# Ledger of designs, part 40: peptides against a protein of PDB entry 3T7K

Target 1, 248 residues: chain A of PDB entry 3T7K
Amino acid sequence: KAEKILARFNELPNYDLKAVCTGCFHDGFNEVDIEILNQLGIKIFDNIKETDKLNCIFAPKILRTEKFLKSLSFEPLKFALKPEFIIDLLKQIHSKKDKLSQININLFDYEINGINESIISKTKLPTKVFERANIRCINLVNDIPGGVDTIGSVLKAHGIEKINVLRSKKCTFEDIIPNDVSKQENGGIFKYVLIVTKASQVKKFTKLINDRDKNETILIVEWNWCVESIFHLNVDFTSKKNVLYQKK

## One batch from the design tools (peptide; made by RFdiffusion4, then SolubleMPNN)

Design b1_p12_1_s4 (from b1_p12_1, 8 letters changed)
Fold by OpenDDE base, seed 4:
Structure b1_p12_1_s4 (fold): chain B 248 residues (1-248), chain A 12 residues (1-12)
Amino acid sequence: as target 1 above (248 residues)
Amino acid sequence: MKKEEELERLML
């Protein structure tokens, strides 16, 4: 059926998109539209897998969803597009009125606001954002909204290798893992990095660490610190935004 | 619908 619909076009674009969707297309696509999209080099996947070599995200705007945050870890993210791209494309393809010999849809007209070329270019870097920041091992409190698995999965996609989940009420100093990174000369390396949800955790962890390891560097942040770092594909250690405690 | 939108709200 798709072939018959597409046969009216003399040339078909190959968009070469391997995409996930977030905040759009919740009901998916019908079989014919999936086949049409596939013929145009547009493959939509339900979930992110590294093996799929995903290069595109569809979303109405910048979102804080797992898929959106992980899309910024694609190697590279080629396109971050509004769902209107697919909508307009399918409308043009299904239109019987348009004597269109060609599909005239430009990907660049559908860019997600706030995902600029500077962000896209950083997805071509050989390192991930937290890797560049010398953050390899983190401590994550078990009561984090969104859950430790989701948050942990996003952080891992962005170069955090080890996530230690802290049972905030029961944990001791021995439960806190160090950020085991070799000192690079020009980067502030924090020995202890923690993501927490409340001020009582800051008080607890700062006490535990300072009582047992008095002179070590500590970074305690909110989840929003990670999100901002992901959205910029850069960690700004000069910013106090979403930093709850730091000791240099 | 509900899980991703809930996730966005929960990840705030």
Scores: peptide ipSAE 0.037, ipTM 0.735, DockQ to the pose 0.903
Fold by OpenDDE base, seed 3:
Structure b1_p12_1_s4 (fold): chain B 248 residues (1-248), chain A 12 residues (1-12)
Amino acid sequence: as target 1 above (248 residues)
Amino acid sequence: MKKEEELERLML
């Protein structure tokens, strides 16, 4: 059926997209439209798997979903596109107008606002954003919204190797792991990195660390600090935004 | 609410 629909075009583009969707296409696509998209080199996957070599995200805007945040870890992310690309493409293909020579839809007309070439270029770097920031091991409070598994999965996609989950009510100093990074001469390396949700946790962890390891460097941030770092594919250690406590 | 919309809201 798809072949008969596409036979009205003299040539077909190959978009070479391996994509996931977030905040759009929740009901999926019918079998004919999936086959049409496949013939145009567009493959849409339900979930992110490293083996699929995903290079594209469909979303209406920048989102804080697991899929969107992880898409910025693709190697590389080639395109971040609005769902209107697929909508307009399928609409043109299902049109009953006379034989069209070609499909005239440009990917660049459908870029997600705020995902520019500067962001795309950073996805071509050999390192992940938190790796570049010398953050390898973090402490994450167990009461974080979204859950430790989802947030942990996003952080791992962006170069965090070890996530220690802190039982915020019961944890002691011995439960806090150091960020074990080799001393690079010129980087703000924090010995203790923590993601917390409450001011009471800041007070607790700063006391525990300073009482037991008084001269060490500490970074305590909100989840939003991680999100902003991901959206920029850069950690700005000069910014105080979403930083709850910093000791250099 | 779809699970993804709930996740978006929780991650805000």
Scores: peptide ipSAE 0.035, ipTM 0.728, DockQ to the pose 0.757
Fold by OpenDDE base, seed 2:
Structure b1_p12_1_s4 (fold): chain B 248 residues (1-248), chain A 12 residues (1-12)
Amino acid sequence: as target 1 above (248 residues)
Amino acid sequence: MKKEEELERLML
């Protein structure tokens, strides 16, 4: 059925998209439209797997979903597109009135607002955002909204190797892991990095660390610090935004 | 719909 629909076009574009969707297309696509999209080089996957070599995200805007945040870790992310790209494409293809010899849809007209070429270019870097920031090992409180598995999975996609989950009520100093990175010549390496949800946790962890390891560097942030770092594909250590405690 | 919107709200 798809071939008969596409046979009216003299030339078909190959978009070379391997995509996931977030905040759109919840009902999926019918079999004919999936086949049409596949013939145009557009493959939509239900879930993110590294083996699929995903290069595209469809979303109506910047979102804080697991899929959106992980899409910024694609190698590279080629396109971050509004769902209107697919809608307009399928609309042109199903149109009986237009003897269109060609499909006239430009991917660049459908960019997600706030995902610019500067962000896209950083996804071509050989390193991940937290890797570049010398953050390898973090401590994460168990009561984090979204859950430790989802948050941990996003952080790992962005170059954090080890996530230590802290039981905030029962944890001791011995439960806190150091950020085990080799001292590079240029950059503030924090020995202890923690993501917390409450001011009481800041007070607890700062006391535990300072009482046992008084001279060490500490970074305590909220989840929004990680999100902003991901959206910019850069960690700004000069910003106090979303930083709850910092000792350099 | 509900699960992704819920994730968006929880990740805020």
Scores: peptide ipSAE 0.036, ipTM 0.732, DockQ to the pose 0.894
Fold by OpenDDE base, seed 1:
Structure b1_p12_1_s4 (fold): chain B 248 residues (1-248), chain A 12 residues (1-12)
Amino acid sequence: as target 1 above (248 residues)
Amino acid sequence: MKKEEELERLML
């Protein structure tokens, strides 16, 4: 059926999109529209898998969803597009106007606001954002909104190798893992990195660490620190935003 | 509420 619909066009674009959707297309697409999109080189996946070599995300705006945050770890993310791209594309294709020899939709007109070429270009870097920041091992409190699995999965996609889940009420110093990164001479490595949700956790962990491992470097942040770092594909250690405690 | 929209709100 899709072939008959597309036969009115002399030339079909190949968009070469391997995409996930977030905050849009919750009801999916009908079989004909999926076939149409596939013939245009647009393949939509339900879930993120590394094997699929995803290069695109559809979203109405910047979102804090697992899919959106992970899309910024694609290698590369080629396009971050508004759902209107697909909507307008399908509308043109289903239009009964006999005179459309070509599909006149430019994907660049549908970029998500705030995902610019500078951000997209950083997805071509050989390293991940937290890898570049020398954050390999983190401590994550078990009461984090979104859950440790979701948050942990996002952080791993962005280069964190080891996530230690802390039971904030019961944990001791021995439960806290160091960020095992070889000291580069330039002093920018935190021995302890923690993501916390409450000021009481800051007080607890700072005491535990300072009492047992005196003079070590500590970074305690909110989840928002990670999100901002992901959205910029850069860790700004000069920013105090979402930093709850820092000891250099 | 769809699971993804719930995750968005929880991750805020």
Scores: peptide ipSAE 0.037, ipTM 0.732, DockQ to the pose 0.749

Design b1_p12_2_s1 (from b1_p12_2 with L1M I8L S12T)
Fold by OpenDDE base, seed 4:
Structure b1_p12_2_s1 (fold): chain B 248 residues (1-248), chain A 12 residues (1-12)
Amino acid sequence: as target 1 above (248 residues)
Amino acid sequence: MDKSDIELPSST
């Protein structure tokens, strides 16, 4: 059926998109439109799998969804596009009026606001954002909103190798893992990195660490610190935003 | 709604 619809075009673009959607297309696509998109080199997947070599995200704007956050870890993310790209594309293809010789839709006209070339370029780096920041092992409180699995999955996609889940009420110093990274000359390495939800946790963990491992470097942040770092594909250690405690 | 499409809460 799609072939008959596309036969009116002399040339078909190959967009070479392997995409997921978030915050749009909740009802999916009909079989004909999926086939049309596939013929145009647009493959839409329901879920993120590393094996699919995803290179595109469709979303109306920057979102704090697992899909959106993980899309910034694609290798590379080639395109972050508004759903209007697909909408306009399908409208043009289904239009009965003109013998359109060509599909004239430019991907660059549909970029998500705030995902610029600088962000896209960073997805071509051989390292992930937290890897570049020398954050490999983190401690995550078990009461994190969104759940440790979702948060942990996003963090792992961005180069955190080990996530230690802390039972905030019962944990001791021995339950806290160090961020085991080789001392690199130019980067502030924190021996202990923690993501917490409450000021009481900050007080608890700072006390536990300072009482048992004096003079060590500590970074305690909110989830928003991780999100901002992901959205910028850069960790700004000069910013105090979303940092609850820092000891250098 | 898939869990992967739910916006993660902002720490306020």
Scores: peptide ipSAE 0.506, ipTM 0.934, DockQ to the pose 0.781
Fold by OpenDDE base, seed 1:
Structure b1_p12_2_s1 (fold): chain B 248 residues (1-248), chain A 12 residues (1-12)
Amino acid sequence: as target 1 above (248 residues)
Amino acid sequence: MDKSDIELPSST
């Protein structure tokens, strides 16, 4: 069926998209449309797997979903597109107008607002955003909204190697792991990095660390600090936004 | 809804 529909075009583009969707296409696609998309070099996957070499995300806007946040870790992310790209493409292909010799849809017209070329270019870097920030090992409180597994998987996709889950009510100083990175001369490396949800946790962890390791550097942030760092593919250590405690 | 499509809450 797809071949008969596509035979109306003299030339077919190959978009070379390996994509996931988030916040759109909840009902999926019919078999004919999947086959059409596949013939145009558009493959849509249900889940993110590193082996699939994903290069595209479909979403209506910037979203705080696991899929969207992880898409910014693709190597590279080629395109972040609105679902209207697929909708308009399929509408054009299904159009009975005999005069369409070519599919005339520009991918750049469907870019997600706020995912610009500066963001796309950073996905071509050999390092991940937290790796570039000298953040390798973090401490994460066990009561984080969204769950430690989901949050942890996003952070790992962006270069966090080790996530230590802290039982906030019962943890001691010995339960807190250091951020084990080589001291670079010019970069403020934080020995202790923590993601917390409550002011009481800030008070607890700052006391535990300062009582046992008085001269060490501490960074305590909210989850929003990580999200903003991911959305910009840059850690801004000059910003106090979403920073709950900092000791240099 | 897949867990991967749920918006993660804001810390605010």
Scores: peptide ipSAE 0.505, ipTM 0.934, DockQ to the pose 0.803
Fold by OpenDDE base, seed 2:
Structure b1_p12_2_s1 (fold): chain B 248 residues (1-248), chain A 12 residues (1-12)
Amino acid sequence: as target 1 above (248 residues)
Amino acid sequence: MDKSDIELPSST
């Protein structure tokens, strides 16, 4: 069926998109539309797998979903597009107006607001955002909203190698892992990096660390600190936003 | 709704 629909076009674009969707297309696509999209070089996947070499995300806006956050770790993310791209594309293709010899849809007209070329360009870097920030090993409290698995998976996609889950009520100093990174000459390295949810955890962990390792560097942040770092593909250590405690 | 499509809560 798709071939018959597409036969009216003299030339078909190859968009070369391997995409996931988030916040849109919850009902999926019909078989004909999937076949049409595939003929245009648009492959939509249900889930993120590294083997699929995903390069695109469809979303109505910047979202705090696992899919959206992980899409910024694609190598590279070529396009972050509004769902209207697919809608308008399919609408043009299904249009019975005989005179359309070509598909005239520009991907750049459908960019997600706030995902600019500067952000896209950073996805071409050989390193991940937290890797560039010298954050390799973190401590994550077990009571984090969204769950340690989802949050941990997002953080790993962005270059965190080791996530230590802390039982906030029962943990001791020995349960806290150091951020074991080689001293790069020019970058502030925090020995202890923690993601916490409440002020009582800040007080607990700062006490545990300072009582046992008084002179060490500590960074305690909220989840929003990680999200903002991902959305910008840059860690801003000058910002106090979402930083609960910092000892340099 | 897939867990991967749920917006993660804001910490604030």
Scores: peptide ipSAE 0.507, ipTM 0.935, DockQ to the pose 0.803
Fold by OpenDDE base, seed 3:
Structure b1_p12_2_s1 (fold): chain B 248 residues (1-248), chain A 12 residues (1-12)
Amino acid sequence: as target 1 above (248 residues)
Amino acid sequence: MDKSDIELPSST
C-alpha cells in the first residue's frame, strides 16, 4: 500500500532516522504510515535499546521524561525534532495533489526549541556528561520522586557507573559510598556525591560525613541539578543552582 | 502510559 502512495514521487528522501517518541504519538502509527516512514528511512522504536543505535527523538518540547533525558546520551544524537515533522511529512504524502517531483520537508525547520547545535555537538564527545565531571559513584536516596530505577537508569546512561541507594531514615555513615575517581583532571573531585529530596537529609548526611571524615569534599544536590546538567550536557560547578550543600 | 514517557517531577 505504501509503495503505491509513494510511487507519485520521482525522488524519495532518506532521512536516516532511528527514533523514539515522547510526549507525542501516544496512539502510535497505522501500518501504512509505518511502512511509508520506513521507506523514507524513518524507523520509530517503542523503547530505547543501545543495540538499535538511536540517533533521533521526537518530542513537542524539552521534557523531563526518561526517554528525553536518555536521548541526550545517544552517540550521537543527530536530531531532536518536533512531531510536526512527521505530521507534515505524512500530510504531504497523503495529499491527492498532482505528481509532486519531491518531498520538500527540511528537518532543520522542526528542531525542538532549546536543543541547538551546541547541545547536539556535545553528544559527539567520547565521554558522557557525568564522566567529564568526574562523577562515577553517587548516593541516591530511596524516596526520590520518579523512583530509583528510572532515575538510576538515566544517570547511568550519562556516565554514572555506580548508584548506591540510601535508606534515608536507616542509613549510617558506612552505607555512604565514596566517588572513587583516580584521575585528577581539571575538575574538582568530590569524594561524596549525594542526590537528596529534603533538607533533613542534607543535615543528616552532612553530619554523618563530617563527623567521620572531617576534611573530605562533599556535593549534595537535587535531582534538578542532574536534569540541568543533562539538558546542557555540561556540569557547571560554579553554579549554586540546585546545590544544597557543597564543601570543596 | 509507559513509565519512560512520564515526566519526572521537579525537585522544587
Scores: peptide ipSAE 0.506, ipTM 0.935, DockQ to the pose 0.797

Design b1_p12_2_s2 (from b1_p12_2, 5 letters changed)
Fold by OpenDDE base, seed 4:
Structure b1_p12_2_s2 (fold): chain B 248 residues (1-248), chain A 12 residues (1-12)
Amino acid sequence: as target 1 above (248 residues)
Amino acid sequence: MKKEDIELPSSK
């Protein structure tokens, strides 16, 4: 069926998209449309796997979904596109108009607002955003909204190697792991990096660390600090936004 | 809604 539909076109583009969708296409695609998309070099996956070498995300806008956040870790993310790309593409293909010589849809017309070339270019870097920021090992409180698995998965996708989950009520100093990174000359390295949810945790962890390791550097942030860092593919250590405690 | 398509809540 797809072949018959596509036979109307003299030339077919190859978009070379390996994509996931978030915030759109909840009902998926019918078999014919999937085949059409496949013939156009558009493969849509249900889940993110590194082995699939994903290079595209479809979303209506910047979203705080696991898929969207992880898409910014693709190597590279080639395209971040609005779902209207697929909608218009399929609409043109299914159109009963006479033989169209070609499909006239430019991917660049469907870019997600706020994901510009500056962001896309950073996905070509050999390092991940938190790796560049000298954040390798973090402490994550177990009561984080969204759950430690989801949050941890996003953080790992962005270069955090080790996530230590802290039982916020029961943890001691010995449960807190250091951010073991080699000293680089120009990077503020924090020995202890923590993601917390509430002020009482800030008070607890700052006390535990300062009582046992008084001269060490500490960074305590909200989840939003990570999200903003991901959305910009850059950690701004000068910003106090979403930073709950910082000791240099 | 798939877990992966749920927006993660703001920490604030």
Scores: peptide ipSAE 0.403, ipTM 0.872, DockQ to the pose 0.841
Fold by OpenDDE base, seed 2:
Parts: C-alpha cells; structure tokens; sequence
Structure b1_p12_2_s2 (fold): chain B 248 residues (1-248), chain A 12 residues (1-12)
C-alpha cells in the first residue's frame, strides 16, 4: 500500500532520521504510515538504545521527559523536530489533489524552539556535558522526585559514571563518595557533588563533610541545575541558579 | 501516558 502511495513521486527524500518521540504520537502510527516513513528514511523507535544510533527527537517543545533529556546526549543529535514535520509530511503524501512530483518539506522549518544550532553543535563534541564539567561521581538522595533510576539514567547518558544513592535519613559521612577526577589545570573540580531535594539535606551533608573532611570543595545542587546544564549542554559554574551550597 | 513521557518535576 505504501509503495502505491509513494509511486506518484518522481523522487523521494531520504531524511536519515532515527528518532524517538516524546509528548507526541502517543498512539503511534498505522502500519502504512510507518512503512511510508521508513521509505523516506524515517525510523521511529519506542525506546532509547545506544545500539540504535538515534539522531532525532520529535517533541512539541522542550520537555523535561527522560527521552527529551537523553536525546541531547545523542552522538550527534542531528535534528530536534516538532511533530508537525511528520503530520505535514504524511498529509502531503496522502493528498490526492496535489500533482506533486516532489515532497516539499524542509526539516529546518520544524525545529523545536530553543534547540538551536549552538545546542546541536555541542552534541558533536567528543565528551558529554558533565564529563566536560569534571563531574564523574555524584551523590543522589533517594527521595528525589522522578526516582533515582530515571534521574540516574539521564545523568549517566550525559557523562556521569557513578551515581551513589544516599539514604538521606540514615546516611553517614562514609556513605558519601568523592568525585574522583584528575585535577585538570583549567577547571574547578568539586570533591563532593550532591543532588538534593530539601534544605535539611543541605544542612546535614554540609555538616557531615565539613566535620570530617575540612576545607574540601562541595557542590550541592537541585535537579533543575542538572536539567539546565543538559538543556544548554554546558555547565555554568558562575551561575548560582539551582545551587543550594557551594564551597570552593 | 507512557512513563517515558512524564515530565520530571521541577524543584519547587
């Protein structure tokens, strides 16, 4: 069926998209439309797997979903597109009235607002955002909204190697792991990096660390600090936004 | 909604 529908076009584009969707197409696509998309070089996956070499995200806007956040770790993310790209594409293809010899849809017209070429270009870097920031090992409180598995998975996609989950009520100093990174000459390295949810946790962890490991560098942030860093593919250590405690 | 489409909460 798809072949017959596409036969009216003299030339078919190859978009070369390996995509996931978030915040759109919850019901998926029918078999014919999937086949059409496949013939146009658009393959949509249900889940993110590294082996699939994903290069595209479909979303109506910037979202704080696991899929959207992880899409910014693609190598590279070639396109972040609005779902209207697929909608308009399929509409044009299914149109019987248009004596169209060619599909006239440009990917660049469907970019997600706020995901510009500067962001896309950073996905071509050989390192991940937290790797570039010298953040390798972090401490994460167990009561984080969204769950430690989801949050941890996003952080790992962006270059965090080790996530230590802290039982906030029961943890001691010995449960806190250092951010074991080699001193690079040009970057502020924090020995202890923690993601917390409450002011009481800030007080607890700062006391535990300062009492046992005096004069060490500490960074305590909210989850939003990580999200903003991901959305910009850059860690801004000059910003106090979403930083709960910092000791240099 | 698929679990994957749930927006992770913002820090209030």
Amino acid sequence: as target 1 above (248 residues)
Amino acid sequence: MKKEDIELPSSK
Scores: peptide ipSAE 0.403, ipTM 0.871, DockQ to the pose 0.773
Fold by OpenDDE base, seed 3:
Structure b1_p12_2_s2 (fold): chain B 248 residues (1-248), chain A 12 residues (1-12)
Amino acid sequence: as target 1 above (248 residues)
Amino acid sequence: MKKEDIELPSSK
């Protein structure tokens, strides 16, 4: 059926998109539309797998979803597009009865606001955002909204190798893991990196660390610090935004 | 809604 629909076009674009969707297309696509999209070089996947070599995200805007956050770890992310791209494309393909020379839809007209070329270009870097920031091992409180598995999965996609889950009420100093990174010449390495949810946790962990390891560097942040770092594909250590405690 | 499409809440 798709072939018959597309036969009215003299030339078909190949968009070369391997995409996931978030915040849109919850009901999926019918079989004919999937076949049409496939013939145009648009393949939509339900889940993120590294083996699929995903290069595109569809979303109405910047979202704090697992899929959106992980899409910024694609190698590279080529396109971040609004769902209207697919909607308009399918509409054009279904609406015209006459032979059309070309499909006149430009990908660049459908870019998600706030995902600019500077962000896209950073996805071509050989390192992940937290790797570049010398953050390898983190401590994550067990009461984090969204759950440690989801948060941990996003952080791992962006270069965190080890996530230690802290039972905030029961943890001791011995439960806190160091950020084991070899001293690079130019970067302040924090020995202890923690993601927390409450001011009481900041007080607890700062006391535990300072009482047992007085001279060590500490970074305690909110989840929003990680999200902002991901959205910019850069860690700004000069910013105090979403930093709860910092000792250099 | 798939769990993956839920926006992770802001800590604020």
Scores: peptide ipSAE 0.404, ipTM 0.872, DockQ to the pose 0.818
Fold by OpenDDE base, seed 1:
Structure b1_p12_2_s2 (fold): chain B 248 residues (1-248), chain A 12 residues (1-12)
Amino acid sequence: as target 1 above (248 residues)
Amino acid sequence: MKKEDIELPSSK
C-alpha cells in the first residue's frame, strides 16, 4: 500500500533519521504511514537504546523529558525536529491533487527552537558534558522528584559513571562518595558533588563533609543545574544559577 | 503517557 502511494513520485528522499518522539505522536502512526516513513529513511523508535544509533528527536519544543535530555547525548544528534515535519510530509504524500514529482520538505525548516548548530556540534564531541566537567561520581538524594532511576539514567547518558543514592534522613559522612577524578593542575575539580532538593540537605551535607573533611572542595547543586548543563552541553562553573553551595 | 515523556520537575 505504501509503495503504491509513493509510486507517484519520481524520486524519494532518504532522510536517514533514526528517531524518538517526546511530547508528540503519543498515539503513534498507522502501519501505512510507518511504512511510508521507513521508505523515506525515517525510522521511529519507542525507546532509546544505544544499539539503535539514534540521531534524531521529534518534539514540539525543548522539553525536560528523559527522552529529550538523553537525545542530547546521541552520537551525534543530527536533527532536533518539530513534529510538523512528519505531519507535513505525510500530508504531501497523501495529497492526490498535487502532481508533485518530488517531495519538497526541508528538515532545516522544522528545527526545534533553541536547539541550534552550536548544540548539535557539541554532540559530535568524543566526550560527554559531565565528563568534560570532571564529574564522574555524584551523590543524589533519594527524595529527588522524578526518581533516582530516571534522573540517574539521564546523568549516566551524559557521562556520570557512578551515582550514589543518599538516604537524606539517615545518611552519614561515610555514605557520601568522592568524585574520583585525577587532580588536574588547572583546578575546577570538586571532591564532593551532590544533587539535592532542599536547603536542609545543604546544611546537613555541608556539615557532615566539613566536620570530617574540612579542606575539601564541595559542589551542591539542584537538578536544574544538571538540566541547564545538558541543554547547553556545557558546564558553566562561573554561574551561580542553581548552585546551592560551592567550596573551592 | 509513557514515563519517558513526563517532564522532570523543576527544583524551583
Scores: peptide ipSAE 0.403, ipTM 0.871, DockQ to the pose 0.801

